Peptides against a protein of PDB entry 5Z08. Designs and how they scored, part 213

Target 1, 168 residues: chain A of PDB entry 5Z08
Amino acid sequence: RQKDEWAKKTSSLMKQLDWFIGEHLGAMLAAEELGGPVVGELMEIDPDDLSAGFNAHGKLKKATSQPDLDRRQRRIDDIWGPQDEQGQAHKRKRGADEALAASAEMRDLIEQLMNKLVEAGGDNSATYVEIPRESAAARFLVRSKVAMFHPNDARRLRLVDFGRDLDD
Target 2, 222 residues: chain B of PDB entry 5Z08
Amino acid sequence: GLPRLIDAIEEASKIPAKRRQTPIKPTIEKLTTHLYTHGASPDSLLRLADLLTLRNHLDQASLAAITRNLYPSSTVSDEVVLRFIGALGHGQLKPTLALQALFLRWLVMVYHLLENPGVLGQVYGVLFDLLDTAAIRPQLCHLLALVTRRKHVRPFRIQAILTLSRQTGGDPNLTGLLRVFKNYYPEIIVGDATKGRASAFKHPDPQWRQHLDEIQQRRSEA

## One batch from the design tools (peptide; made by RFdiffusion4, then SolubleMPNN)

Design b2_p21_8_s1 (from b2_p21_8, 16 letters changed)
Fold by OpenDDE base, seed 2:
Structure b2_p21_8_s1 (fold): chain B 168 residues (1-168), chain C 222 residues (1-222), chain A 21 residues (1-21)
Amino acid sequence: as target 1 above (168 residues)
Amino acid sequence: as target 2 above (222 residues)
Amino acid sequence: AKKTKMLEEILQRMQYAASGY
């Protein structure tokens, strides 16, 4: 009975996580990867501010005429903007594809991090996942205090041991 | 008739109270009595919306009295709605937040009489961005609860409500609006701070509703 | 139980960070 309740609760939490990643976080991560705002820093982006584009640090660029910024900004607008105009269907599809890719990356990364922590049996050296790049997903998990980088190797990421933080 | 009363008030609104030759209060009382008895036609509603939303020399008590008696005898046009929406927010030329709250309350109470309810959906962003304004938040959340459709329930807005709910210590109106969002996305996790009592968004004035229904019924019999 | 608690904490921290707090 208790095992079944825990299994149900775990399943419910997994569904909630999958929803949060897929329906909420994925688009924001995709925007960050495309040079949009960092997830959690600028939630109040005025649509007019979106039109100005973002620098490499996710800060609003002044509306200067640079054509490449317009493309990234249009992608952000396509990802975050209202879906109502017909002509943006192809751009919307690309934005949706990037959001799906970011969602899949985040989901896979969380799963790897959890599995490594369970498999390590308390060996901290065995808890690290190798990441091919510092993705928006990886950075977000670190900012969230869900994960931490290896102190000497930014390509190695591990899950934070929440058991220690609750006892302190 | 109502048009002549509006004419007199429009002319008086151009002149500071201290420079008026005649007190406007008796004319306002005649107007509010007429509105209470017969309601306002679409044309009269538009003129009254301009008087209520544009900066003029009318006193706040008079503006509030007109707003409280602004019974539509018919439908409410998009133009009238947009006048009230345009009057929302912070600005020296905008009506007081107290008057804006009355406008939002009015829009809630007449929502079923809008010629095109979709007009509020088109300005959803403008309304949503005002949720941080505490003085109008209760009525704004109620209006948004009526207006919200799946297309409006976006990740950034979900997060904005969650954020604002935490900042406000779990405002029941925000929790109520988030429950409306959860109808479209049940998986939205409401943090412990938002597990509180949600507003049910009940009709703000049952007596006003009943009187509106009586005015509207007279139109159907004509 | 451990996996459940871990998922709860992950979700909470991710939601918190995504909120801009």
Scores: peptide ipSAE 0.507, ipTM 0.461, DockQ to the pose 0.227
Fold by OpenDDE base, seed 5:
Structure b2_p21_8_s1 (fold): chain B 168 residues (1-168), chain C 222 residues (1-222), chain A 21 residues (1-21)
Amino acid sequence: as target 1 above (168 residues)
Amino acid sequence: as target 2 above (222 residues)
Amino acid sequence: AKKTKMLEEILQRMQYAASGY
């Protein structure tokens, strides 16, 4: 019974994480990669407000309830797109592709970080994931205090061990 | 004329001061006087940029004196700009950081005379990567404040300035540059880093500006 | 249990960081 409850809770949390990354964070990470604003503490804008997009003056529109992928892409394009109509269409497609890529990169990175922590069996030296680049995803995880870089090698990232703080 | 003075200085620059047959100082003084009175043509500016940026046997005082009197009589070409940008940073073959600061100050003061202001935007990354160099940071931030456009305001650069601002205890020039970034993206929380005193990036030398305007006016009347 | 707690913490920290609050 308890094991099944934990399995259900884990599944629910994975779905929530996937939704958060895919439907909320991915577009913001893509905006960051494309030269947009930095996600989170560097934005005076609630993620829910970000979903509403920016007007031509950089002011937030009122958040509408559905996280419309097209609105997020338009936001990226409106912020970072070329001013020309043809340039906007090409940037819309590129921004959608970048949002998907950023979401995939974030998912993969979190999975690798969790797996390495479990596999290391308490050896901190074995918990590091090698990252090919300093991505928006990697930087966000560090800012979130979810991950940390190796002190001497910014190509090595590890998950923060929450276990010591959670068992107290 | 100015070309002959430059010729003499170019030849002298190839020879160590101890091996020169004649002192160069009187020729430098004639050059700086000529530059102050008439300014430098585009061709003369290029030659002087090479003298200032390439390793030679000219003393630092002479190089600084030429730079302080480097009034353009006309426009400033991309080639001249790129000579000065190429001279920036660390290296044994590069000019001193003190001289680099004078070059950046010069670029700020002549920014409105650039044939193509966009050339500085093309080398924005090169300029930005030098912000950690404390000796040139004040003038570099001022130049970046003039050059920055929306396309340059990237998250990695925002983060880099924020990190450097924290490391420097809130350098007012970095805070000023962050405010320029925030003008393009008002949503940037520049938090505690911008609550501090920011540089206003005022013209570094009003007298130099006035004298430049007088030189430029004489060209429009000719 | 450990994996579940880890996921909870990751999600919470990411949401917090993304909100700016």
Scores: peptide ipSAE 0.502, ipTM 0.400, DockQ to the pose 0.179
Fold by OpenDDE base, seed 3:
Structure b2_p21_8_s1 (fold): chain B 168 residues (1-168), chain C 222 residues (1-222), chain A 21 residues (1-21)
Amino acid sequence: as target 1 above (168 residues)
Amino acid sequence: as target 2 above (222 residues)
Amino acid sequence: AKKTKMLEEILQRMQYAASGY
């Protein structure tokens, strides 16, 4: 009985988290990746306002050669490409695609962080997830005090051990 | 059209107000009305950035009025950004600190409209070194909060903010910027002097934002 | 129980951070 109640509660919380990421946070993370406002710090960007406003900026120059940065940059360039009617439909679709991509990245990152914490068995050195880039998702988790970067390596992220902080 | 208004203002800017044959104020009012209604194209933005940042004979009220109505109809180029950044700080040839604060506020409000937000990251040091200038610090901290990435968070800059925070009695804008730094390095010890209220760096002008969004939307429909 | 508490805390912290408080 108690195990089933915990399982149901866990399932409910996962659904709430997935909804929050997919329906609320994803668009804001996508905007931050596109060079928009930082999630939760500066502007409550209504997700509805974001879909309408961030249409113009195509030319992010090729910064650092990481292929995945190049893909999002290409998506940005694509979102911000020439605004013909087809371009607007493509922009809306691309905005939606970026929000979906940001949501997927956040979900995957949280899952990896939780799994690594469980697998590490209390070894803090084994709790780090290697991240391919400093994403809006990674930054948001750190701002939220959900995750922490390795002090010496920006490519390593770990979940905050709430179990230790709750027992203290 | 807007180019002709800019031409007239550029020519008038070369001449001291007392030596002008015609008052410039009516032309400035036409320009600001046009900018409010239609925004500025990338080419017009560059020309206006030069008028705002270069030493000329335009009065401060006119320069401030242009800056307050400087709605981009499109994108903001690296060149436009660099004009405003180059105008920051102390110097006889630089704009007033009051006007510089308006430029920084403008950069915050149009940050999402930069062709390359990374350009501000490249000049991060220049911006950071101006934090001691009290007159521009609020807007500068807000801009730095947007621009800051892990690569910018260095021990010497952490120490500089902590020192300046102590010297200023805990300026909430510096506390806000230090909070942004802590997002990248949670282990940053915020001393007692920084326990004060942090600035939330809210949008400086919601009405300006709404009007910008309307101008940007019209471009997407055209 | 541990996983549930962890998810509760994650969700709460994320919601708080996104609300701008």
Scores: peptide ipSAE 0.513, ipTM 0.445, DockQ to the pose 0.212
Fold by OpenDDE base, seed 1:
Structure b2_p21_8_s1 (fold): chain B 168 residues (1-168), chain C 222 residues (1-222), chain A 21 residues (1-21)
Amino acid sequence: as target 1 above (168 residues)
Amino acid sequence: as target 2 above (222 residues)
Amino acid sequence: AKKTKMLEEILQRMQYAASGY
């Protein structure tokens, strides 16, 4: 009974994670890879807003009410795409392809990180995943405090042991 | 005068050391002594920049000695700056990375004498893309710290520095450059990379600065 | 149980970081 409940909950969480990565995070990661704003931290910074300035309090002037994601994608498209309709279509396609790639990379990276932590059986040295490149995905996981780099090797990433942080 | 010394060195630079009838060292010593005493005019600076940046038969010690004594008596033109910038990076025809580091150090030390400081801002991308070159990174970060304006602080460059900082184990010069970026954008989270010592980008040679100031003052009296 | 808790924490931290808070 309890095992089945945990299995169902795990499946539900995995679906939520996959949705979050695919439908929300992927486009933002792709934007970061394309030289757009950093996910989370610089999210309010449009390249144009970067050009426009920070107020005396170090906050970007909040642009108004529309959902931040659609405006971001549009602004990225406006900044990096040719002004022509064909250019916008190519930008949208490229953006979609990059979003898919970023989503896949993030999903794979999380899976590897989780698997390595489980397989290591408490050996911290065995918990590291070798990353082929530093990606927006890898950076985001570190910023999120989900993962951490090896102190001496930026090509090695491990999952944060949430169990230790909760018990201490 | 200085032009005649440059003429002699230019001619000698065309000939391999083993085929020279006369040693070049005495002529280099006369040149460096003259430069130390009087500095170089804009025209002489351009000619010397060509000698330093173009492939020739001058030895590395001579090139380094000229660079260390390259005091401008006046301003530094855009053309002179661009000669040194064009000499940066990897390539069979480019100066050694050690000499490139001296050129970058020189640009830092004469930055206040540039006729148009904006010229370095125009080539900002070229400079920035060389940050992965460890041998020139300290001087390059210092120059970028002087040149950086708000328009240069872009998300992709922030990320590039962060990435490179991690890959290098937190190079203090990169941390220093990130702090310069943060002055324009306080919201830049430099993360754990800021726990390291950042370079303060102090003047690399106070004695050279003092001597430059003395040379520059003589011009105002003439 | 451990895997479930880990997924919960991952998702929460990622959502938090993406929210800009």
Scores: peptide ipSAE 0.508, ipTM 0.400, DockQ to the pose 0.205

Design b2_p21_8_s2 (from b2_p21_8, 14 letters changed)
Fold by OpenDDE base, seed 3:
Structure b2_p21_8_s2 (fold): chain B 168 residues (1-168), chain C 222 residues (1-222), chain A 21 residues (1-21)
Amino acid sequence: as target 1 above (168 residues)
Amino acid sequence: as target 2 above (222 residues)
Amino acid sequence: AEKVKMLEEILQRLEYTYSGF
């Protein structure tokens, strides 16, 4: 009974996590990868604010500022800027593909981090996941205090042990 | 040290101002200066939370001054949080609504230092039921925006905010909280009530944040 | 139980950070 309740709760939480990543976080992480705002520093960007684009630092551009020729800004403008119907369809598709990719990266990274923590059996050296790049997903996990980088190697990421901090 | 200052204030708080042998103001000023410089330890925070939340003979200006300088040097315990939450709402034994607004603002500003952020989620209902109290609503909506998780977003609470938003003429803080709810349930149709300017719930005091970070950093080096 | 607590905390921290607070 309790095991089944925990299994159901685990499944429910996984579904909530997958939904949150897929429906909200993935699109925002994709925007960050494309040079948009850093997730959690800029609150909900109104679609109208998204149309103004972002500067090279991920800050909202004022509508009157010259388009920053930065490749990241072009990508944002290429996602959110006015285009013809065909261009908008391609942009929407590309944005959806990037959001799906970011969602998959985040989900996989969380799963790897959780698995490594469980497998390590308390050995902190074995808890690290090797990441191929510093992704928006990895940065977001660190910013969220869900994960931390190895102090000497930014390619190694571990889950924060939430259990030890609760028993002390 | 800080404990001796708290001792003196605790003893003075038991006595009406007119019956005190010595003015308390100089001791309050020493306390607030110490808090500003060094912050408060967990033990000191608990004692100060009691001074702030329990009925005593301290004046409102002194209580407000302590609250404005209540920098944690470490973490904030569940017990400290619960003292401030217990002080919320209407009642003859409760702090003034102005002081309650300062407590809510403080909880917002120290949220990242809570030993257990989940404690606020456990008292979510208590916080939510206070949304009708206009004097604390701005800070309460901000705190709820931090605390809200999917488990808290229930149909009855959505409807309660929508109803209260209509009754208040579209309070921007309620609209901001509805936006947070919409992050969990995008299908929430915030009707004409969202045409209002939603509060962005920005950090209430950037200077206070910076000073807190400096106090916290000194502890990590010790 | 541990996995549930871990997932609750992960989700909470992600949602918190996403909220921009």
Scores: peptide ipSAE 0.509, ipTM 0.509, DockQ to the pose 0.261
Fold by OpenDDE base, seed 1:
Structure b2_p21_8_s2 (fold): chain B 168 residues (1-168), chain C 222 residues (1-222), chain A 21 residues (1-21)
Amino acid sequence: as target 1 above (168 residues)
Amino acid sequence: as target 2 above (222 residues)
Amino acid sequence: AEKVKMLEEILQRLEYTYSGF
């Protein structure tokens, strides 16, 4: 009985998490990955500031003709650029695809972080997830105080032990 | 006069120390004494900027001594500023990072004497890109704090500073720069991890400032 | 029980950060 109630509650919370990520967070994370506002740090950003694009080091991506960078810049311009009607539909679809990708990345990262914490059995060294890049998702989790980077390796992320942080 | 001292140092700078017939140190001491007493004209500043920034055979102690006594008697031109900015960063032809830190400190101390303060705003990206260089970061953050305007506070730069702040364990100078950014965008949440004491970016040398003011006053009386 | 508490805390912190409060 109690196990079944916890399983139901877990399932309900997972659905709420999936909904929150998919309906709200994913689009904002996608915008941040594209060089948009930092979720939870910036409420309003000038669209012209987004259009300038951002590199991995937070440098202005010059509109350099590199096709992948142009693809991201086009995606920002496609999300925030002038309202020419035909451009808007392709823009909306591409924005939706990036929001879905960001949602999936966030969801997967949270799941990996939770699984590693459970598997570690209290060994803090075993709680780290290796991240291929500092994503908007990873940054958001750290800002949210849900995750922490390894002190010596920014490619390693662990879930915050909420049990310890509440006792401190 | 100052031009003749610069001539002698320029000629000596072309020759390795071991091949010089005469030690340059007495001429450097005369130069630094003259600079301390009278300051440097715009023309002399440009020549001294070239001596300080271009690869030559002058020793680091002499270059540092000239930089510490580089009082402008007048304004500082865009050309002089750009010489110092062009000398920043990594490379075999660049000055040492210790000397670059002195140049950045000098730019902070003479910022109010720039003919066009906007010149630093034009090279803002070049300066910002050097924030990862720990040896110059304190002075670089101070200079950026003076130079920063709303147009420079871009999302990517906010994020870059936040990322670098995390990677550095919350460098107080980066936190200070983020506080300057927050003045233009109050909605920037400088996360609690940056609750460390932000640098107040105080004048790096009050005695140097006072002496500069004395040199500048003599020009207005002449 | 631990997994439920963990999920509740994750959701709360994510929602809080998202709201900007």
Scores: peptide ipSAE 0.503, ipTM 0.413, DockQ to the pose 0.162
Fold by OpenDDE base, seed 2:
Structure b2_p21_8_s2 (fold): chain B 168 residues (1-168), chain C 222 residues (1-222), chain A 21 residues (1-21)
Amino acid sequence: as target 1 above (168 residues)
Amino acid sequence: as target 2 above (222 residues)
Amino acid sequence: AEKVKMLEEILQRLEYTYSGF
């Protein structure tokens, strides 16, 4: 009975996680990978900084001049204006594919992190997952305080031990 | 059972309070207690949605109490969702804006139980056009933050939020919604009006969420 | 039990960070 309740609760939480990742987080992570805003940090981005766009490193280009409201409107219209139906369809498809890829990456990474923590049996050295790259997913988990990088190796990521952090 | 309680309330809802043979409050309390303990089945949920959204002689306190205890025991159908969406906005036949805010809050809290989450995306325009209604804007922005997909982010809607944000002095809920838009299109220039605190759209009631999860778990055991 | 607590905390932290509060 209790095991079944825990299994059901686990299944429910996994469904909620999958939903949250697929419906919300994946699109944002994909946007970050494409040089968009960093998820969670950009609450304080000055709109004027955003008008300058992002460089290849996702950093705001310093807007040298406050773009005139009219230039902002034109840029909104240029970015969002009637792109040819084919161009919009291709951009929409590519954006959906990137969101799916980001969702899958985040889901897989969370699963690996959880599994490694369980398998380690308290050995902190065995809790690390090797990550092929510093993805938007990995960065988001670190910003969320869900995961931590190894202090000497940015390719190694571990789940935060929530049980210990509550007792300190 | 729950159906009999709903029957009694439906019949009482047709009669002005001054003409009722019996006080309805004890029946409302029995209903809310039952809903809290067992939740509402899909059929009961639809009947309750009609009671909440259609003009009747139930008092606002009773309607609010039912809404606050409207735990689905199962999924939420498109029909139930559409009843609540149809009840939004201005009009003499529509529920009060205070009750509409509770409906929007409810939709946020049960979003993960929708049989078809896409139904809200189909009515996205209806929801979006209500952003000027200050009384429901906080919950409406939260719901839109959940519902928004790339297809909904359009130039005219970006401009509408920017304009409304300027008119409202930078409502943090509008700033939060514009941030959601920006997640789909990073190139969206969030105007000066968005220098303010954005709403994070946190779950509006963690205790309600926990209790909903307990109700949902019991169904999976039956 | 441990996996449930872990998932609850993960979800809470992800939702919190997503929200930008």
Scores: peptide ipSAE 0.511, ipTM 0.484, DockQ to the pose 0.229
Fold by OpenDDE base, seed 5:
Structure b2_p21_8_s2 (fold): chain B 168 residues (1-168), chain C 222 residues (1-222), chain A 21 residues (1-21)
Amino acid sequence: as target 1 above (168 residues)
Amino acid sequence: as target 2 above (222 residues)
Amino acid sequence: AEKVKMLEEILQRLEYTYSGF
């Protein structure tokens, strides 16, 4: 009986999470990945600042002259720069596809983070998920205080343990 | 003529109502009647813009009555536009928010008569930063919908509209403005939270428009 | 029970951050 209630509640919460990600968050994350606004932060962000990405704390990185900046800046310029009229229909479809991709990435990342925390059995070293890139999804989880990067490796992300007071 | 009526009102505006030798209301009524019949020349329009935007001793009802009858007989100069824009926002020296809303409504209704529509594009930031002011937001969004060009659609402004839209429970005027942004950048992904009803930004006063057209036509025939 | 608490907290923090409040 209690196990079934917990299973039902878990299923309900998963559906709510999936709905929230799919209907609201995913589109905003895709906009951020495309050089749009940062999700959940009202910032005067220059396109150059958006290209710099976020640090391990979800804060805007200073634009460094690194090659990865040029790709993001080019992507921002491709979206927000002077563009000719013919590209409009293809851009709407691409935006929808990116929203679906961002939703899927966020959902998968949350699931991996939860699974790793449960599997680790209290071993903090085993709680990290390897992320292929610093995505808008990963940055949003960090800004939300849902996840944190490994202090020495921004490719390693772990779920915040909400049951341990951060004071221990 | 109109200049003499403006002179009398300018002098009266320097004096508190309790210290005036004569009531100003009859002169305001003559002014508004003249404006309704003939409109305001560019020179008269500038003087009236100063009376409306500068702190003086005129009552709010008189200022509103002048604004509602502020038909341009000709074009609207950049200087007149900038007087009204400079009067927007919060501050002890600023006109009331109710009067500011009438100014924004006026700018919407005379937008096609601006000598240089680009002047509003130059002050776009000033206008945009006032979107948090609920009392003027409907007219401000309408004006911004007319003024917005590709160069104004920036990531931070998209963010600001999205955030403010959430905070306001999806103000249809903000949704309408965001739709204008999407016309320039169709790739702007708007979450379902912003799929609400957008304002259509219809002309605020069709009767005022018709009367303006009649005043403008009389000038083209002269 | 732990998974439920975790999901509740995740959802709350995501919604809070998304809202910009």
Scores: peptide ipSAE 0.505, ipTM 0.410, DockQ to the pose 0.215

